# Peptides against a protein of PDB entry 4GXB: the designs that were tried, part 129

Target 1, 277 residues: chain A of PDB entry 4GXB
Amino acid sequence: VPTEEVSLEVLLSNGQKVLVNVLTSDQTEDVLEAVAAKLDLPDDLIGYFSLFLVREKEDGAFSFVRKLQEFELPYVSVTSLRSQEYKIVLRKSYWDSAYDDDVMENRVGLNLLYAQTVSDIERGWILVTKEQHRQLKSLQEKVSKKEFLRLAQTLRHYGYLRFDACVADFPEKDCPVVVSAGNSELSLQLRLPGQQLREGSFRVTRMRCWRVTSSVPLPSGSTSSPGRGRGEVRLELAFEYLMSKDRLQWVTITSPQAIMMSICLQSMVDELMVKKS

## One batch from the design tools (peptide; made by RFdiffusion4, then SolubleMPNN)

Design b2_p21_3_s4 (from b2_p21_3, 9 letters changed)
Fold by OpenDDE base, seed 3:
Structure b2_p21_3_s4 (fold): chain B 277 residues (1-277), chain A 21 residues (1-21)
Amino acid sequence: as target 1 above (277 residues)
Amino acid sequence: SPRVPDVPVVLDTDHLNPVFE
């Protein structure tokens, strides 16, 4: 691709558009710096955020595809898909809420966290009770961003990334599940026939390993995955989990977001490693 | 069905959490 100056649209979690003038040859960090400059985000806070490739759904929700890597050219990465549904999103890229303290000391950082948190609550990524919702709305009406965040930090799945509904082989084969990543875990929400909604918590510290696999379904139609046609690539995330003392078991998630899930796992592991160093 | 591994990652098993939820 020839080096040219272009206008690139980067979205915040709430869908707010940030337009930046960049070169087609600018790498991820260059674009991130341009976005930061446009937002007046200090340089020392840039590292708390990343650019993500997402698919915007009809309802405006974001399906995260992957984190843009440092060597990538964001303009090329998004435009090469030749679909307007693909967007670049700025989002915080750490998991421990303790890092919020560093970010919210700055006005722009505070605003970014606030906007993201509001959006995550509205989209149901963060789970709230009726009373908590009332309290949050009150704080939102008062535009008390710090207090809003402090309350939000106590909520279930705060800081989690929620994935599209998919399928897992646990606790039974072909179980429909909703996966969320955060707080050094994968949360699997499922409802078995005749049972209440259940949540399985898979802590990263209990995963021996994980892998992403790609396969092509057989023409025989034995694959019960609705919506996947013949010849479509099937992505799976599998992890070997310590279920009990000296008992390892593989859990496999079938999802087109398997790559993003693995990125989240690695990111959580990396953060834990930093904390232990 | 044919399966191609994409990203295998092994964690340090020496620091596993013994508690499963």
Scores: peptide ipSAE 0.239, ipTM 0.654, DockQ to the pose 0.059
Fold by OpenDDE base, seed 5:
Structure b2_p21_3_s4 (fold): chain B 277 residues (1-277), chain A 21 residues (1-21)
Amino acid sequence: as target 1 above (277 residues)
Amino acid sequence: SPRVPDVPVVLDTDHLNPVFE
């Protein structure tokens, strides 16, 4: 693609559009800086955010595809897909809520976190009780962003990324699950026949390793995986998990978002490593 | 069916999980 000045749309979590003029040859960081400048986000806070490639669903929800890599060209990455469903989204890219303190010190950072958190609650990524929801709404009406965030930080799955419904082989084969990543874990919410909703927590610290695999399914008479059409590539995230002392077991998640899940795992691991250093 | 595995990422279990030590 020849170098050309273009207008690129970057969305915030709440769907707010940020238009930036960039070059087609601008790398991810260049675009991120342009977005930051447009928002008046200071340079020292840029590192707390990343650009993500997402697919906008019919209901307006975002299905995260992957984080844009450092040397990617965001304009090319999104336009090459030749679908208006794909968007670039700005989102915070750390897991430990302690880093919110750094971001919240700045007005723009505070606004970004607030907007993201509101969106995450509205989309059901952050789990809230009725009472908590009432409290949050009250704070939102008062436009008390700091207090809103402080309350939100205490909520279940605060800071998590929620994935589209998919399938896992745990606890049973072909088990429908909703996966969320955050707090150094993969949370698998599942409902088995005749059972209540359960959550399986897979802590990163108990994962020995993980991998992403791609396969082309053989023609079969039945689609075993929801949402998978015939001939579609199947992506799987598998991780070897320490279920108990000296007992490792592979857990496999079949999902089109397997790559994104893997990215999340790596990101969480990286952050943990930083904390240990 | 043909499968293309990605390079597995092995965690530093010594640092991340003492149980592996």
Scores: peptide ipSAE 0.179, ipTM 0.653, DockQ to the pose 0.062; fails the geometry check
Fold by OpenDDE base, seed 2:
Structure b2_p21_3_s4 (fold): chain B 277 residues (1-277), chain A 21 residues (1-21)
Amino acid sequence: as target 1 above (277 residues)
Amino acid sequence: SPRVPDVPVVLDTDHLNPVFE
């Protein structure tokens, strides 16, 4: 693509549009810096955020496709898909809520976290009780962003990224699940027939390894994942998990977001490594 | 066939029970 000046739209979690003038040849970090400058986010806080490629669903929700890599050209990455449903989203890119303290010290950082958190609650990514919801709404009405975030930080799945409904082979084959990544784990929520909602936690520290595979499903026996036509590429995330002492078991998640899941895993591992260092 | 991992993860020594609750 020839180097040209273009207007690039970057969305916040709440759908707010940030327009930046960049070069088509600008890499991810260049675009991120441009977005930060547009928002008046300090340079020292840029590292707490990343750009993500997402697909906007019909209901307006975002399906995260992947984190934009350093070598990528965001303009090319999003426009080459030739679909208006694909967007670039700015989101925080750390997992430990302790880092919120650093971000919240700045007005812009606070606003970004607030907007993201409100959106995550509205989208059901953060789980709230009725009472908690009432409290959150009260704080939102008062525009008490810091207090709102402090309360939100205590909520279940705060800081998690929730994926679209998919399928796993655990606890049973072809089990419909909702996967969420956060707090150094993959949370798998499922409801088996006649049973209550169950949640399984897979801590990254107990994953020996993981892999993403791409395959073309054979026409014969695979239960078509809802919404995927025959012949579509099947993405799977598989990880080998230490279920108990000396007992490893492979768990496989079939999802078009398998790449994003693996990115989350690596990101969580990286963060843990930094903390151990 | 044995699955070859793309990314290795360092395990901790903590014992957790991954039973769905």
Scores: peptide ipSAE 0.101, ipTM 0.614, DockQ to the pose 0.049
Fold by OpenDDE base, seed 1:
Structure b2_p21_3_s4 (fold): chain B 277 residues (1-277), chain A 21 residues (1-21)
Amino acid sequence: as target 1 above (277 residues)
Amino acid sequence: SPRVPDVPVVLDTDHLNPVFE
């Protein structure tokens, strides 16, 4: 791709558009720095955020595809897909809420976290009770962003990334689940017929290993999965989990976001490693 | 419809999770 100056649109979690002038040859960090500069985010806070490739759904929600890697050219990565559904999104890229303290010290950082958190609540990524929702709304009315975040930090699935509904083989085969990643775990939520909502918490520290696999289903007369055409690639994330003492079990999640899930796992592991050092 | 990312992933499956307990 020839080097040219282009206008690149980067979205915040709430859909706010940030337009930056970059080169087509600018790598992920270059674009991130450009976005930071446009937002007046200090250089020392850039590392708390990352650029993500997402697919915008019909309802405006984002389906995270992957984190853009260092060597990537964001302009090329998004435009090569030749679909307006794909967007680049800026989002915080750490898991431990303790790091919020560093980001919140800056006005711009605070605003970014606030906007992201509001959006996550509105999208149902962060789970709130009626009373909590009332409290949050009150704080929003006061525009008390710090207090809002402090309350939000106590909420269930704060800081989690919620994935699109998919299928897992846990607790039984072909079980519809909603997966969320955060707080060094994968949360699998499911509701079986006639049963209450169940959540399986899979802590990263109990995952011996994980892998992503790609397969092509054999032509079967009945398309078993709605929405998948014949011959579409099936992505799976599998992890070997320590269910109990000396009992390992493989759990497999079938999802087009399997890659993103694996990226989340790795990033959570990396963060935990930093804490251990 | 769900879409497949056009990016290969390479995972090091030969090594144990360093934070595995």
Scores: peptide ipSAE 0.314, ipTM 0.667, DockQ to the pose 0.187

Design b2_p21_4_s1 (from b2_p21_4, 10 letters changed)
Fold by OpenDDE base, seed 2:
Structure b2_p21_4_s1 (fold): chain B 277 residues (1-277), chain A 21 residues (1-21)
Amino acid sequence: as target 1 above (277 residues)
Amino acid sequence: SAPPLHDVAVFYTPEELFDSE
């Protein structure tokens, strides 16, 4: 692609549009820096955020596709998909809420975390009780962003990425689940017919390994679910989990977001390794 | 029949981290 100056739209978690002028040849970090500059985010806080490729659903929700890698060209990555549903989103890229303290020291950082958290609550990514929701709304009305975040940090699935409904083979084959990644784990939420919501927590420290597989279903006449085109790639994330002492078991998640889930796992591993070093 | 594998990426948790909690 020839190097040209272009206007690139980057969305915040709440859907706020940030327009930046970049080169088509600008890499992910260059674009991130441009976004930071546009927002007046200081350079020392840029590393707490990343750019993500997402698909905007009809309801305005974001389906995370993947994190943009350092070597990527965000303009090319998004435009090559030739669909307006694909967007670039700025989001925090760390898992430990302790890092919020660093980000919250800056007004812009605080605003970004606040906007993200509000959006995550509104989208049901962060799980809240009725009472907690009332408290959060009160703080939001008062525009007490720090207090809002402090309360939010105590909430279930704070800082998690929620994925689209998918299928897992745990606890049973072909279980419909909602996967969330955060706090060094994958959370699998399951609701079986007539049963209460159950959650399985899979800590990354108990994962020996994980794999992403891509397969193309053979056009066998019988397995065409009417909604999936005969030629769609099936993605799976499988991880080998230490269920108990000396007992490893594979858990497989079938999801178009398997790559994103794997990226989350690697990111969580990397963060934990940094803390141990 | 499992669909033919087109691509596989495998990742390992570092030994220092695995079963460390």
Scores: peptide ipSAE 0.484, ipTM 0.868, DockQ to the pose 0.629
Fold by OpenDDE base, seed 4:
Structure b2_p21_4_s1 (fold): chain B 277 residues (1-277), chain A 21 residues (1-21)
Amino acid sequence: as target 1 above (277 residues)
Amino acid sequence: SAPPLHDVAVFYTPEELFDSE
């Protein structure tokens, strides 16, 4: 792609548009710096955020595709898909809420976390009770961003990424599940017909390994899984989990977001390693 | 029938983290 100056749209979690003038040859960090400059985010806080490729759904929700890597050219990465549904989103890229303290000390950082958290609550990524919702709304009306975040930090699945509904082989084959990543775990929520909501928590520290598999299904006649046409690439995330002492079991998730899930796992592992160092 | 095209990436949890909790 020839080097040209372009206007690139980067979205915040709430859909707010940030327009930056960048070169088509600018790498992910260059674009991130441009976004930070546009927002007046200080340089020392840039590392707490990342750019993500997402698919905007019809309801305006974001399906996270992957984190943009350092070598990527965000303009090329998004435009090469030739679909307006793909967007670049700025989001915090750490898991431990303790790092919020660093970000919240800055007005812009605070605003970013606030906007993200509001969006996550509105989208149901963060789970709230009726009373908690009332309290959050009150704080939102008062524009008490710090207090809002402090309350939000106590909520279930705060800081989690919620994925689109997919399929897992746990607890049984072909179970419909909703996967969320956060707090050094994958949470698998499932509701079987006539049953209560069940949640499986899979801590990354009990994962021996994981794998991402890309495959093209053979035209086997039967199960037209809704949404994957014949010949569509199948992505799977499988992890080997320590279920009990000396008992490892593979769990497999079939999802178009398998890559993103793997990125989350690696990111959580990396963060934990930093804490142990 | 030609084997399905498979691409596999494997990741490991560091020994220091595995079963550390």
Scores: peptide ipSAE 0.485, ipTM 0.866, DockQ to the pose 0.515
Fold by OpenDDE base, seed 1:
Structure b2_p21_4_s1 (fold): chain B 277 residues (1-277), chain A 21 residues (1-21)
Amino acid sequence: as target 1 above (277 residues)
Amino acid sequence: SAPPLHDVAVFYTPEELFDSE
């Protein structure tokens, strides 16, 4: 692709648009730096954020596709899909809320975390009780961003990335689940008919390994799932989990976001490794 | 029947982390 100056739109978690002028040849870091500069985010805080490719749903929600890699050209990556539903999103890319302290020291960093957290609550990614919601709204009305974040940090699934509803083979085959990644785990939430909400917590430290598999279903005559056209790629994330002492079991999640889930797992592993070093 | 085309990527948790909690 010829090197040209282009205007690139990058969205924040709340849908705020950041327009940056970049080269088509600019790599992910170059674009990230441009976004940071546009936001007046200090250079030393850039590393706490990443660019993600997402699909915007009809309701404005984001389905995370993948993190943009260092060698990628964000402009090319998003435009090559030839669909307006694909967007680039800036989001924090660490898991441990302790790192919020570093980011919150800066006004811009604080604003980014605040906006993201508000959005995550509004989208139901962070789980809140009625009373907690009242408290959060009060703090929001006061524009007490630091206090808001401190309260939010105590909430269930703070810092988690929530995925679209998908299917897992745990606890039973073909179980509809909602997967969330955060705090060095995958949370699988399911509600079976007539049953209470159940959650399976799978800590990455108890995963021996994981795999992403892409497959093309053979044309079996009975297209049982109405929405998947013939020839659609099926993505699966499978992980081998230590259920108990010396008992490993495979858990398989079927999701078009399997790649993103794997990226999250790797990112969690990497962060934990840094902490142990 | 030709086996379905599948690609697999495998990742491992470092030994230092596995079962460390």
Scores: peptide ipSAE 0.483, ipTM 0.866, DockQ to the pose 0.521
Fold by OpenDDE base, seed 3:
Structure b2_p21_4_s1 (fold): chain B 277 residues (1-277), chain A 21 residues (1-21)
Amino acid sequence: as target 1 above (277 residues)
Amino acid sequence: SAPPLHDVAVFYTPEELFDSE
């Protein structure tokens, strides 16, 4: 791609548009710095955020595809897909809510966390009771961003990334699940016939390993899951989990977001390693 | 029949983290 100056749109979690002038040859960090400058985010806080490739759904929700890597050219990465549904989103890229304290010290950082948290609640990524929702609404009406975040930090799945509904082989084969990543775990929410909503928590520290598999179903024999066109790439995330003492079991998630799930796992591992150092 | 091209990426949890809780 020839090096040219272009206007690139980057979205916040709430859909707010940030327009930046960049070169087509600018790498992810260059674009991130441009976005930070546009927002007046200080340089020392840039590292708490990342750019993500997402697919915008009809309802305005974001399906996270992957985190943009350092060597990537965000303009090329998004435009090469040749679909307007793909967007670049700025989001916080750490898992431990303790890092919120560093970000919240700055007005712009506070605003970014607030906007993200409001959006995550509205989208049902953060789980709230009726009473908690009332309290949050009251704080939002008062525009008390710090108090809002402090309350939100106590909520179930605060800081989690929620994925699209998919299928797992646990606890039963072909079980519909909703996966969320956060707090150094994968949360699998499932509802079996005649049962209440159940949640399985899979801590990354109990995963020995994980793998991402890309496969193309052969035309003849594969029971194509309803809704996948013939010849679509099937992505799976499988992890080997310590279920009990000395008992490892593989759990497999079939999802087009398997790559993003793997990125989350690696990111959680990396953060935990930093904390132990 | 050519085997379906399977791309596999494997990741390991560092020994320092595995079963550390």
Scores: peptide ipSAE 0.482, ipTM 0.865, DockQ to the pose 0.499

Design b2_p21_4_s2 (from b2_p21_4, 10 letters changed)
Fold by OpenDDE base, seed 4:
Structure b2_p21_4_s2 (fold): chain B 277 residues (1-277), chain A 21 residues (1-21)
Amino acid sequence: as target 1 above (277 residues)
Amino acid sequence: SAPPLHVVAEYYTPEELFDSE
């Protein structure tokens, strides 16, 4: 693509549009800096956020495809898909809520975290009780962003990224699950026929390894993956998990977002490594 | 027949993190 000045739309988690003028040749960091400048986010806070490629669903929710890599050209990455459903989203890119303290000291950072958190609650990514919801709404009405965040930080799945419904082979084969990544774990929520809602927590520290695999189903084969047609690439995330002492078991998630899940796992590992150093 | 499985990427949890909690 020839180098030219273009207008690029970057969305916040709440769908707010940030328009930036960039070059088609600008890399991910360049675009991120442009977005930060547009928002008046200070330079020292830029590292707490990343740009993500997402697919906007019909209901306005975002299906995260992947994090944009450093070498990528965001304008090209999003426009080359030739579909208006693909967007670039700015979101916080850390997992430990302790880092919120650094970000929320700045007005813009606070606003970004607040907007993201409100959106995550509204989308059901953060799980709230009725009483918690009431408290959150009260704080929202008072526009007490710091207090709102402090309460939100205590909520189940705060800071988690929720994926689209998919399938896992745990606890049984072909189990429909909703996967969420956060707090150094993958949470698998499932409801088996005639059973209550169950959640499996898989801490990354108990994963010996994980892998992303791809396959192309045969024309005669049936795809068990929701929304996947015949001949479409099937992606799977498999991880080897320490179930108990000296007992490793493979768990496989079949999902178009397997790559994004893997990115989350790596990101969580990286953050833990930083914390241990 | 099962379709061929291709490993796209494989990652390992660092030894210092594995079973550290």
Scores: peptide ipSAE 0.494, ipTM 0.872, DockQ to the pose 0.649
Fold by OpenDDE base, seed 3:
Structure b2_p21_4_s2 (fold): chain B 277 residues (1-277), chain A 21 residues (1-21)
Amino acid sequence: as target 1 above (277 residues)
Amino acid sequence: SAPPLHVVAEYYTPEELFDSE
């Protein structure tokens, strides 16, 4: 691709558009710096955010595809897909809510966290009771961003990334589940016929290993997952989990977002390693 | 026959973190 100046659109979690002028040859960090400059985010806070490739769904929700890597060219990465549904999104890239304190000290950082949190609540990524929702709305009406975030930090799945509904082989084969990544875990929510909503928590510290696999279904295979066209690549995330003392068991998630799930796991591991260091 | 399985990526939890909680 020839080096040219282009206007690139980067979205915040709430869908707010940030337009930046960059070169087609600018790498991920260059684009991130341009976005930060446009927002007036200080340089020392840039590292708390990342650029993600997402697919915008019909309802305006984002399906996260992957984190953009350092060597990538964001303009090329998004435009090469030749679909308007793909977007670049700015989001916080750490898991421990303690880092919110660093980001919240700056007005722009505070605004970014606030906008993301409001969006996550509205999309149902953060789980709230009726009373909590009332309290949050009251704080939102008062534009008390710090108090809003402090309350939000106590909520279930605060800071989690929610994935599209998919299938897992736990606790039974072909279980429909909703996976969320956060707080150094994968949360699997499922509702079996005639049963209450159940949640399985899989801490990354109890995963011995994980892998992403791809397979092409054979035409004769009856397991057409609903919504996948004939011949689409099937992605799976499998992890070996310490279920009990000295008992390892493989858990497999079948999802088009298996790569993104793996990226989340690696990111959580990396953050934990930094904390131990 | 099971479709061919291609491993895209494989990761291991560092020994320092595994079963550390």
Scores: peptide ipSAE 0.494, ipTM 0.873, DockQ to the pose 0.621
Fold by OpenDDE base, seed 2:
Structure b2_p21_4_s2 (fold): chain B 277 residues (1-277), chain A 21 residues (1-21)
Amino acid sequence: as target 1 above (277 residues)
Amino acid sequence: SAPPLHVVAEYYTPEELFDSE
């Protein structure tokens, strides 16, 4: 692609549009810096955020596709998909809520975390009781952003990335699950017919390894789930988990977001390694 | 027959982290 100046739209978690003028040849970091500059986010806080490729669903929710890598050209990455449903989103890219303290010291950082958190609650990514929701709404009405975040940090799945409903082979084969990544774990929420919501927690420190696999289903009449076109690539995330002492078991998640899940796992591992170094 | 499975990527948890909790 020839180097040209272009206007690129980057969305915040709440759907707010940030327009930046960049070169088509600008890499992810260049675009991120441009977004930061547009928002007046200081340079020392840029590293706490990343750009993500997402697909905007009909309801306006974001399905995270992947994190944009450093060598990528965000303009090319998003435009090459030739669909307006694909967007670039700015989101925090750390897992330990302790890092919120660094970010919220800055007004812009605080605003970004606040907007993200509000959005995550509204989308049901962060799990709240009725009473907690009332408290959060009260703080939101008062625009008490710091207090809002402090309360939110105590909530279940704070800082988690929620994925679209998918299928896992745990605890049973072909279980419909909602996967969330955060706090150095994958959370698998399962609701079987007539049963209460169950959650399985899989800590990354108990994963020996994980892999992403792809397969092309043969056009057999039985695999026509109405939502997956014939011939679509099936992605799976499989991880080998330490279930108990000296007992490893593979768990497989079938999801179009398997790549994103893997990216989350790697990111969580990387963060833990940094904390141990 | 199951469709061919292609490994796109495989990652290992560092030994320093594995079973560290």
Scores: peptide ipSAE 0.494, ipTM 0.873, DockQ to the pose 0.662
Fold by OpenDDE base, seed 1:
Structure b2_p21_4_s2 (fold): chain B 277 residues (1-277), chain A 21 residues (1-21)
Amino acid sequence: as target 1 above (277 residues)
Amino acid sequence: SAPPLHVVAEYYTPEELFDSE
């Protein structure tokens, strides 16, 4: 692609648009720096955020496709898909809420975390009780961003990334589940007929390994999954989990977001390694 | 016959982290 100056749109978690002038040849870090500059985010806080490729759904929700890699050209990565549904999103890219303290020291960082958290609550990524919701709304009305975040940090699935509904083979084959990644785990939420909501927590420290696989379903007359065209690639994330002492079991999640889930796992592992060093 | 399975990526949890909790 020839090098030229272009206007690139980057979205915040709440859908706020940030327009930056970049070169088509600018790599992910270059674009991230441009976004940071546009927002007046200090250089020392840039590392707490990443650019993500997402697909915007009809309801405005984001389906995360993958994190943009360092060598990628964000402009090319998004435009090559030739669909307006694909967007670039800025989001915090760490898992431990302790790092919020560093980001919150800066006004812009605070605003970014606040906007993201509000959005995550509104989208149901962070789970709240009625009373908690009332408290959050009160703090939001007072524009007490720090207090809002402190309360939010105590909430269930704070800092988690929620994926689109998918299928897992745990606890039974072909179970519909909602997967969320955060706090060094994958949370699998499922509701079986006539049963209460169940959650399976899979800590990365108990995963021996994981893999992403692809397959092409054979032409079967029964379209088992609504909306999947004949011949579409099936992506799966499989991980080998330590269920109990000396008992490993494979768990497989079938999802178009299997790659993103794997990226989350790797990111969690990396963060844990840094904390241990 | 089951469709062919292709491994796209495979990762291992470092020994220092595995079963560390």
Scores: peptide ipSAE 0.494, ipTM 0.873, DockQ to the pose 0.632

